Peptides against a protein of PDB entry 1EMU. Designs and how they scored, part 59

Target 1, 132 residues: chain A of PDB entry 1EMU
Amino acid sequence: PPYLKWAESLHSLLDDQDGISLFRTFLKQEGCADLLDFWFACTGFRKLEPCDSNEEKRLKLARAIYRKYILDNNGIVSRQTKPATKSFIKGCIMKQLIDPAMFDQAQTEIQATMEENTYPSFLKSDIYLEYT

## One batch from the design tools (peptide; made by RFdiffusion4, then SolubleMPNN)

Design b2_p18_3_s3 (from b2_p18_3, 7 letters changed)
Fold by OpenDDE base, seed 1:
Structure b2_p18_3_s3 (fold): chain B 132 residues (1-132), chain A 18 residues (1-18)
Amino acid sequence: as target 1 above (132 residues)
Amino acid sequence: SPEEIIQEILEKLLKEEE
């Protein structure tokens, strides 16, 4: 069953609608749902292929991600990303150099945070264990 | 689906900027 695959890798968990739902519920209880939302936002942003018609939209979206997750000093994402990474993102926003990969390093760091902390905790949680 | 979740997140982000 899918829940067994969820325990084998975070990737399997995040590829499953039910897995995402349960994991998000868990993260909300832990006060760190922004980790998952940011991760998905980065994925979605990277998938937007640059073109003349979506240039303004991509810039707005990049600024939104930056303001919500990176600039928020009290946020879990900001606390779990390195200063150099945040500085790079800020630079991209200021220069309006909106490359599809501009959030890749930040996403990698947040993914590592989930792998090391929230994901293992989820597998030991009542939410997951009661589902199995 | 993951794709639907992504779209919802992006839409919310864009709405907050407006």
Scores: peptide ipSAE 0.738, ipTM 0.957, DockQ to the pose 0.832
Fold by OpenDDE base, seed 2:
Structure b2_p18_3_s3 (fold): chain B 132 residues (1-132), chain A 18 residues (1-18)
Amino acid sequence: as target 1 above (132 residues)
Amino acid sequence: SPEEIIQEILEKLLKEEE
């Protein structure tokens, strides 16, 4: 069953609608749902291929991600990303150089945070165990 | 689906920029 795959890798969990739902519920209870939302935002942003018609949209989206998750010093995403990574993103926003990969390093760092802490805790949680 | 979740998140972010 799919829930067994969720225990094998975070990637499998995040590729499953039910897995995402349960994990997000768990993260909300832990006060760190922004980790997952940011991760998905980065994935979605990277998929938007640059072109003349979506330049403004991509810039707005990049600014939104930056302001909500990176600039917020009280947020868990900001606390779990390296200063150099946040500085790079800020630079991209200020220069309006909006490369599809501009959030890749931040996404990697947030993924590592989930891998090391919230994901293992989720697999030991009542939410996951009761689902199995 | 994961794709639907992504779109919902992106749409919310864009609305916050309006």
Scores: peptide ipSAE 0.739, ipTM 0.957, DockQ to the pose 0.828
Fold by OpenDDE base, seed 3:
Structure b2_p18_3_s3 (fold): chain B 132 residues (1-132), chain A 18 residues (1-18)
Amino acid sequence: as target 1 above (132 residues)
Amino acid sequence: SPEEIIQEILEKLLKEEE
């Protein structure tokens, strides 16, 4: 069943609607749902192909991601991303150099945070165990 | 689905930016 695959890979968990729902519920209880929301925001942003027709949209979206998750010094995403990574993102925003991969390093760092802490905790949580 | 969740997140972000 899918829940067994969730225990083998965070990627498998995040590729499953039920897995995402349960994991997000868990993260909300832990006060760190922004980790997951940011991760998905980065994925969605990267999938937007740059072209003349969506340039303004991509810039607005990049700014939104930056302001909500990176600029917020009290946010968990900001606390779990390296200063150099945040500085790079800021530079891209200020220069309006909006490459599809501009959030990749930040996403990697947040993914590592989940892999190291919240994901293992989820697998031993009542939410997950009651589902199994 | 993951795709639906992504779209909802992106739409909310864009709406908050306005």
Scores: peptide ipSAE 0.738, ipTM 0.957, DockQ to the pose 0.832
Fold by OpenDDE base, seed 5:
Structure b2_p18_3_s3 (fold): chain B 132 residues (1-132), chain A 18 residues (1-18)
Amino acid sequence: as target 1 above (132 residues)
Amino acid sequence: SPEEIIQEILEKLLKEEE
């Protein structure tokens, strides 16, 4: 069953609607749902093909991601990303150089945070165990 | 689906940027 695959990899968990729902519920209880939301935002942003008609939309979206998750020094995403990574993103926003991969390093760092902390904790949580 | 979740997140972000 899918829940067994969830325990084998974070990727399997995040590729399943039910898995995402349970994991997000767990993260909300832990006060760190922004980790997952940011991760998905980065994925969505990267998938947007840059073109003339998308330029304004992509810039707005990049600014939104930056303002919500990176600029907020009190946010968990900001606390779990390296200063150099945040500085790079800020530079891209200020220069309006919106490369599809501009959030890749930040996404990698947040993914590592989930892999090392929240994901293992989720597998030990009542939410997951009661589902199995 | 993951795609639907992504779209929901992106739409909320764009709305907050208004």
Scores: peptide ipSAE 0.738, ipTM 0.957, DockQ to the pose 0.835

Design b2_p18_3_s4 (from b2_p18_3, 8 letters changed)
Fold by OpenDDE base, seed 5:
Structure b2_p18_3_s4 (fold): chain B 132 residues (1-132), chain A 18 residues (1-18)
Amino acid sequence: as target 1 above (132 residues)
Amino acid sequence: SPEKIIEEILEKLLKEEE
């Protein structure tokens, strides 16, 4: 069953709608749902192919991600990303150089945070164990 | 599939930027 695959890799968990729902519920209880939301925002942003018609939309979306998750020094995403990574993103926004991969390093760092902390904790949580 | 979840997240972000 899918829940067994969830325990084998974070990727399997994040590729399953039911798994995502349970994991997000757990993260909300832990006060760190922004980790998952940011991760998916980065994935969605990267998938948007840059073109003339998408330029304004991509810039707005990049600004939104930056303002919500990176600029907020009190946010968990900001606390779990390196200063150099945040500085790079800020530079891209200020220069309006919106490369599809501009959030890749930040996404990697947040993924590592989930892999090392929240994902293992989720597998030990009542939410997951009661589902199995 | 996380497609719908991603779409919802992006839409909320764009709305907040208005």
Scores: peptide ipSAE 0.753, ipTM 0.959, DockQ to the pose 0.780
Fold by OpenDDE base, seed 4:
Structure b2_p18_3_s4 (fold): chain B 132 residues (1-132), chain A 18 residues (1-18)
Amino acid sequence: as target 1 above (132 residues)
Amino acid sequence: SPEKIIEEILEKLLKEEE
């Protein structure tokens, strides 16, 4: 069943709607749902190909991601990303150089945080165990 | 199958930017 695949890799968990729902519920209880939301925001942003028709949309979206997750020094995403990574993103926003890969390093760092902490904890949680 | 979730997150972010 799918829940067994969730325990094999974070990738499998994040590719399943039911898995995502349970994991997000767990993260909310832990006060760190922003980790998952930011990760998906980065994925979605990277998929948007730059063109004349979506330039304004991409700029707005990049700014929104920056303000919500990176600029907030007290946020979990900000605390789990390196200063140099945050500085790079800030530079992109200020210069309006909105490359599809501008959040890649931050996403990698947040993914590592989930792999090392919240994902293992989720597999030990009542939420996951009761689902199995 | 996370496509819908991604879309919802992006739309919410854009809405908050308005």
Scores: peptide ipSAE 0.754, ipTM 0.959, DockQ to the pose 0.798
Fold by OpenDDE base, seed 3:
Structure b2_p18_3_s4 (fold): chain B 132 residues (1-132), chain A 18 residues (1-18)
Amino acid sequence: as target 1 above (132 residues)
Amino acid sequence: SPEKIIEEILEKLLKEEE
């Protein structure tokens, strides 16, 4: 069943609607749902291919991601991303150099944060265990 | 399967930016 694959790989968990729902519920209880929302925002942003017709949309979206998750010094995403990574993103925003991969390093760092603690904790949580 | 969730997140972000 899918829940066994969730325990094998975070990627498998994040590719399953039921898994995402349970994991997000868990993260909300832990006060760190922004980790997951940011991760998905980065994924969605990267999928938007740059072209003349969506240039403004991509810039607005990049700014939104930056302001909500990176610029907020009290946010968990900001606390779990390295200063150099945040500085790079800021530079891209200020220069309006909006490459599809501009959030890749930040996404990797947030993914590592989830892999290190929240994901393992989820697998030990009542939410997950009651589902199994 | 996460496509819908991704789109909802992006839409909310864009709405907050305006």
Scores: peptide ipSAE 0.752, ipTM 0.959, DockQ to the pose 0.803
Fold by OpenDDE base, seed 1:
Structure b2_p18_3_s4 (fold): chain B 132 residues (1-132), chain A 18 residues (1-18)
Amino acid sequence: as target 1 above (132 residues)
Amino acid sequence: SPEKIIEEILEKLLKEEE
């Protein structure tokens, strides 16, 4: 069953709609749902190929991600990303150099945070264990 | 499978900027 694959890798969990739902519920209870939302925002942003018709949209979206997750000093995403990474993103926003990969390093760091902390905790949580 | 979730997140982000 899918829930067994969720325990084998975070990737398997994040590829399953039911898995995402349970994991998000868990993260909300832990006060760190922004980790998952940011991760998916980065994925979605990277999928938007640059073109003349979506230039303004991509810029707005990049600014939104930056303001919500990176600039928020009290946010968990900001606390779990390195200063150099945040500085790079800020630079991209200021220069309006909106490369599809501009959030890749930040996404990697947040993914590592989930792998090391919230994901293992989820597998030990009542939410996951009761589902199995 | 996560496509709908991604779209919802992006839409919310864009709406907050407006």
Scores: peptide ipSAE 0.753, ipTM 0.959, DockQ to the pose 0.779

Design b2_p18_4_s1 (from b2_p18_4, 7 letters changed)
Fold by OpenDDE base, seed 5:
Structure b2_p18_4_s1 (fold): chain B 132 residues (1-132), chain A 18 residues (1-18)
Amino acid sequence: as target 1 above (132 residues)
Amino acid sequence: MSALEKESEKVLEKLLAE
C-alpha cells in the first residue's frame, strides 16, 4: 500500500494526495506547515518556463515567495535557511533577475530540514500510525 | 498531473491570491 512507500521516501509521501494531506495536518500541529508550502512553491515556481508573456507573473510570484517565507525573520523557513541563501534570493528580487532556479538552494535546505526532523517525526506520529 | 504537481500549482495560486 502507498503508506509503506511514504516511509521509504519523502518524495513518495509528497507525490500522494493522502500523504500530503496527512503530512500537512501533522506539520500544522507542529507549527511548521510553512516548510511544506515553501517546498511546493519552489517546485511550482521552477516549472514555470520564462518567456515574455509570463515575466510579470514570475516576478510577482518570486516576490510573494520572498515576502512570505524569506523576509519574515521569525518564520520557520527563514530560520531554517542560511543567511547567504537568503541574501542571494534578496539580490535576485532587487535586481529583478528571476531565474527558475533562484530558490533551489533554499528548497534544498528546507528539504534537508524536513528529511532530518519533521519527516521522521511524522512517521512516528499518531496521525501516520493510525492510518496504517 | 501528479499529486505533487497539482499541489505545487495550488500553493502558487494561493500565494497569488493573498
Scores: peptide ipSAE 0.808, ipTM 0.969, DockQ to the pose 0.905
Fold by OpenDDE base, seed 3:
Structure b2_p18_4_s1 (fold): chain B 132 residues (1-132), chain A 18 residues (1-18)
Amino acid sequence: as target 1 above (132 residues)
Amino acid sequence: MSALEKESEKVLEKLLAE
């Protein structure tokens, strides 16, 4: 069953609708749901190929991601990303250099945070164990 | 689309709506 795959990799968990739902519920209880949303935002953003018709959309999205997750020093995403990474993103925003990969390093760092902390905890949580 | 892709789009749409 899918829940067994969830325990094998974070990617498997995040590629399952039920897995996403349960993990998000867990993260909300832990006060760190923004980690997941940021990760998905980065994934979605990277998929947007630059073209004339979507420049405004991409810029708006980049700014939104930056303001919501990076700029907020009290946010968990900001606390779990390195200063140099945040500075790079800020630079991209200020210079309007909106490359599809501009959030890749931040996403990597947040993924590492989840891999090391929240994901293992989720697999030990009542939410997951009772589901199985 | 995979669940992952769908969720990614959903999150982005939420951000745009804010």
Scores: peptide ipSAE 0.807, ipTM 0.969, DockQ to the pose 0.907
Fold by OpenDDE base, seed 2:
Structure b2_p18_4_s1 (fold): chain B 132 residues (1-132), chain A 18 residues (1-18)
Amino acid sequence: as target 1 above (132 residues)
Amino acid sequence: MSALEKESEKVLEKLLAE
């Protein structure tokens, strides 16, 4: 069953509607749902290929992601990303150099945070165990 | 679309709505 795959791979968990829902519920209870939302935002952003018709949209999205998750020093995403990574993103925003991969390093760092902490905790949580 | 892709789009749409 899918829930067994969730325990073997975070990616498997995040590629399942039920998995996403349960994990999000868990993260909300832990006060760190922004980790997941940021991860998905980065994934979605990277898929938006640059073209003349979506340049403004991509810039707006990049700024929104930056302001919501990176600029907020009190946010969990900001606390779990390295200063150099945040500085790079800021630079991209200021220079309006919006590469699809501009959030990749930050996403990697947030993914590592989830892999090391919240994901294992989720697998030990009542939410997951009761589902199985 | 996969669940992952759908959720990614959903999150971005939410950001745009803010």
Scores: peptide ipSAE 0.809, ipTM 0.969, DockQ to the pose 0.908
Fold by OpenDDE base, seed 4:
Structure b2_p18_4_s1 (fold): chain B 132 residues (1-132), chain A 18 residues (1-18)
Amino acid sequence: as target 1 above (132 residues)
Amino acid sequence: MSALEKESEKVLEKLLAE
């Protein structure tokens, strides 16, 4: 069953609608749902290929991601990303140099945080265990 | 689209709506 695959790979969990829902519920209870939303935002943003017709949209999205997750120094995403990573993102925003990969390093750091902390905790949670 | 791709798009749409 799918829930067994979730325990084998974070990617498998995040590629399943039910898995996403359960994991998000768990993260909300832990006060760190922003980790997941930021990760998905980065994934979606990277898929937007630069072109003249979507330049404004991409800039708007980049600014939104920056303001919501990076700029907030008290936020869980900001606390789990390195200062140099956040500074790079800020620089991209200020210079309006919006590369599809501009959030890649931050996403990597947040993914590592989930792999080392929240994902293992989820697999030990009542939410996951009761589902199995 | 995979569930992962769908969720990614959903999150971005939510950000744009804020």
Scores: peptide ipSAE 0.807, ipTM 0.969, DockQ to the pose 0.906

Design b2_p18_4_s2 (from b2_p18_4, 5 letters changed)
Fold by OpenDDE base, seed 2:
Structure b2_p18_4_s2 (fold): chain B 132 residues (1-132), chain A 18 residues (1-18)
Amino acid sequence: as target 1 above (132 residues)
Amino acid sequence: MSALEKESERVIEELLAE
């Protein structure tokens, strides 16, 4: 069953609608749902290929991600990303150099945070165990 | 679309709507 795959890989969990829903519920209870939303935002952003028709949308989205998750020093994403990573993103925004990969390092760092903390905790949570 | 792709798109659309 899918829930067994969730325990084997975070990626498997995030590639399942039920898995995403349960994990999000757990993260909300822990006050760190922004980790997941940021991760998905980065994934979606990278998928938007640069072209004339996407330029405005990509810039707007990049700014939105930056303002919501990186600029907010009180946010969990900001606290779990390295200063150099945040500075790089800020630089991209200020220079309007919006490369599809500009959030990759930040996403990697947030993924590591989830892998090391919230994901293991989720697998021990009542939410997951009751589902199984 | 995979669940991952769908969720990514949903999150993006939500961000853009703010």
Scores: peptide ipSAE 0.818, ipTM 0.970, DockQ to the pose 0.930
Fold by OpenDDE base, seed 3:
Structure b2_p18_4_s2 (fold): chain B 132 residues (1-132), chain A 18 residues (1-18)
Amino acid sequence: as target 1 above (132 residues)
Amino acid sequence: MSALEKESERVIEELLAE
């Protein structure tokens, strides 16, 4: 069953609607739901192909991601990303150099945070265990 | 679309709507 795959790979968990829902519920209880939303935001952003028709949309989205998750020093995402990574993102925003990969390093760092702490904890949680 | 792709799209649309 899918829940067994969730325990083997974070990616498997995040590629399942039920898995996403349960993990989000868990993260909200832990006050870390922004980690997941940021991760998905980065994935969605990278998928948007640069072109004249969506240039404004991409810039707006990049700014939104930056303001919500990177700029807020009290946010969990900001606390779990390296200063150099945040500085790079800020630079891209200020220079309006919006490369599809501009959030890749930050996403990697947040994914590492989840895999080191929240993901293992989720697999030990009542939410997951009761589902199994 | 996969669940992952759908969720990614949902999140960015929500961000753009703010």
Scores: peptide ipSAE 0.818, ipTM 0.971, DockQ to the pose 0.926
Fold by OpenDDE base, seed 5:
Structure b2_p18_4_s2 (fold): chain B 132 residues (1-132), chain A 18 residues (1-18)
Amino acid sequence: as target 1 above (132 residues)
Amino acid sequence: MSALEKESERVIEELLAE
């Protein structure tokens, strides 16, 4: 069943509707659901192909991601990203240089945080175990 | 679309609506 694949990789968990739902519920209880939302935001942002008709949308989205997750020093995402990474993102926003990969390093760092802490904890949680 | 892609799109749309 799918839940066995969820235990094999975080990616498998995040590519399943039920997996996403359960993991989000768990993260909300832990006060760190922003980790997941940021990760998905980065994925969606990178998917947007840069073109003339999409430039304003991409800039708006990049600014939204920056303001919500990076600029807030008290946020879980900000606390789990390196200063140099955040500075780079800030620079891109200020210069309006919106490369599809501008959040890649931050996403990598947040993914590492999830894989090292929240994801393993989820697999030990009542939420997951009761589902199995 | 995969579940991952659908969720990514949902999150983006939510961000843009704020």
Scores: peptide ipSAE 0.818, ipTM 0.971, DockQ to the pose 0.927
Fold by OpenDDE base, seed 4:
Order: sequence, then structure tokens, then C-alpha cells
Structure b2_p18_4_s2 (fold): chain B 132 residues (1-132), chain A 18 residues (1-18)
Amino acid sequence: as target 1 above (132 residues)
Amino acid sequence: MSALEKESERVIEELLAE
């Protein structure tokens, strides 16, 4: 069953609708659901190819991601990303240099946080164990 | 689309709607 694959890799968990739902529920209880939303935001942002028709949308989205997750110094995403990473993102926003990969380093750091902390905890949680 | 792609799209749309 799919839930066994969820225990094999975080990617398998995040590529399953039920897995995403359960993991988000767990993260909300832990006060760190923003980790997951930021990760998905970065994934979606990177898929938007630069072109004339997407310029406004991409800039707006980049600003939204920055304001919601990076700018808030008390937020879980901000606390789990390195200062240099956040400064780079800020620079891209200020200069309006919106490269598809501008959030890649931040996403990597947040993914590492999930891999090392919240993902293992989820697999030990009542939410996951009761589902199995 | 995969579940991952669908969720990514959903999150983006939510951000753009704010």
C-alpha cells in the first residue's frame, strides 16, 4: 500500500494526495505547516518558465513567497534558512531578477529540515500509525 | 498531473489570491 512507500522516502509521501493531507495535518499540530507550503510554492514557482506573458505573474509570486515565508523573522521557514540564503532572495526581489532557481537553495534547506526532523516524527506520529 | 504537481499549483494559486 502507498503508506509503506511514504516511509521509504519523503518524496513518495509528497507525491501522494493522502500523504500530503496527513503530513500537513501533522505539521499544523506541530506549528510548522509553513515548511510544507513553502516547499510546494518553490516547486511550483520553478515550473513557471520565464517569458513575456509570465513576467508579471512570476514577479508577483516571487514577492508573495518572499513576504510570507522569508521576510517574517519569527516564521519557521525563516528560522530554518541561512541568513545568506535569505539575503540572496531579498536581493533578487529588490533587483527584480526573478530566476526560476532563485528559491532552490532555500527549498533545499527546508527539505533538509523536514528530512531530519518533521518527516521522521511524522512516521512515529499517531496520525500516520493510525492510518496504517 | 501528479499529486505533487497539483498541490504545487494549488499553493501558488492561494499565494496569488492573497
Scores: peptide ipSAE 0.818, ipTM 0.970, DockQ to the pose 0.927

Design b2_p18_4_s3 (from b2_p18_4, 9 letters changed)
Fold by OpenDDE base, seed 1:
Structure b2_p18_4_s3 (fold): chain B 132 residues (1-132), chain A 18 residues (1-18)
Amino acid sequence: as target 1 above (132 residues)
Amino acid sequence: MSALEITSEEVVEKLLSE
């Protein structure tokens, strides 16, 4: 069953609609759902290839991600990303150099946070265990 | 589309609508 694959890798969990739903519910209870939302935002942003029709959309999205998750010093994403990473992102925004990979390092750091903390805790949670 | 791709697009659209 799919729930067994969820325990094998975070990627398997995040590639399943039910897995995403359960994990997000767990993260909300832990007060850190922004970790997951940021991760998906980065994935969606990277998918938007630079072109004339996407220029305004990509810039707007990059700024939205920056303001919501990076600039907020009290947010869990900001606390779990390195100063140099946040500084790089800020630089991209200020210079309007919106490369598809500009959030890659931040996404990697947030993924590591989930891998080390929230993902293992989820697999021990009542939410996951009762689903199995 | 995979669940991952669908969810990513939904999150993006939500951010753009704020």
Scores: peptide ipSAE 0.814, ipTM 0.971, DockQ to the pose 0.929
Fold by OpenDDE base, seed 4:
Structure b2_p18_4_s3 (fold): chain B 132 residues (1-132), chain A 18 residues (1-18)
Amino acid sequence: as target 1 above (132 residues)
Amino acid sequence: MSALEITSEEVVEKLLSE
């Protein structure tokens, strides 16, 4: 069943609607749902092709991601990303250099945080175990 | 579309609507 695949990799968990729902519920209880939302935001941002018709949308989205997750120094995403990574993102926003890969390093760091902490904890949680 | 792709789009749309 799918829940067994969820225990094999984080990617398998995040490629299943039920898995996403349960994991997000767990993260909300732990006060760190922003990790997952940021990860999905980065994924969605990267797939937007840079072109004249998407320029305004891409800039708006980049600014929204920056304001919500990076600029907030008290937020969990900000605390789990390196200063150099956040500085680079800020630079891109200020210069309006909105490359599709501008959040890649931050997404990698947040994914590592989930892989090392919240994902293993989820697999030991009542939410996951009672679902199985 | 995969659940991952669908969820990514939903998160993006939510951010753009705020």
Scores: peptide ipSAE 0.812, ipTM 0.970, DockQ to the pose 0.926
Fold by OpenDDE base, seed 3:
Structure b2_p18_4_s3 (fold): chain B 132 residues (1-132), chain A 18 residues (1-18)
Amino acid sequence: as target 1 above (132 residues)
Amino acid sequence: MSALEITSEEVVEKLLSE
């Protein structure tokens, strides 16, 4: 069953609608749902290929991600990303150099945080165990 | 589309609507 695959990899969990829903519920209870939302935001951003029709949308989205998750020093995402990573993102925003990969390092760092902390905790949670 | 792709698009649209 799918829930067994969720325990094998975070990617399997995040590629399942029920898995995403349960994991998000867990993260909300832990006060760190922004980790997951940021991860998905980065994935969605990278999917938007540069072109004339996407220019405004991509810039707006990059700014939104930056302001919501990176600029907020009290946010969980900001606390779990390295200063150099945040500085790089800020530089891209200020220079309006909106490369599809500009959030890749930050996404990697947030994924590592989930892999090391929230994902293992989720697999031990009542939410997951009651589902199995 | 996969659940991952669908969710990514939903999150993006939510951010753009704020």
Scores: peptide ipSAE 0.814, ipTM 0.971, DockQ to the pose 0.930
Fold by OpenDDE base, seed 5:
Structure b2_p18_4_s3 (fold): chain B 132 residues (1-132), chain A 18 residues (1-18)
Amino acid sequence: as target 1 above (132 residues)
Amino acid sequence: MSALEITSEEVVEKLLSE
């Protein structure tokens, strides 16, 4: 069943609507749902390929991600992202150099945080266990 | 579309609407 695949990899969990829903619920209870939202935001951003028609949209989105998750020093994403990574992102925003990969390092760091902490905890949570 | 793709788009659209 799908829930067994969820225990095999975070990616499997995040590629299932029920998995996403349960994990998000868990993260909200832990006060760290922003980790998941940021991860999805980065994924969505990277999929927007640069072109003349979406340049403004991409810049707006990059700024939104930056303001919401990186600039907020009290946020869980900011606390789990290295200063150099945040500085790089800031530089991209300031220079308006909006490369599709500009959030890749930050996403990697947040993914590592989830895989090493919240994801394992989720698999031991009542939310997950009661679902199985 | 996969659940991952759908969710990513939803998050993006939400951010752009804020």
Scores: peptide ipSAE 0.814, ipTM 0.971, DockQ to the pose 0.926

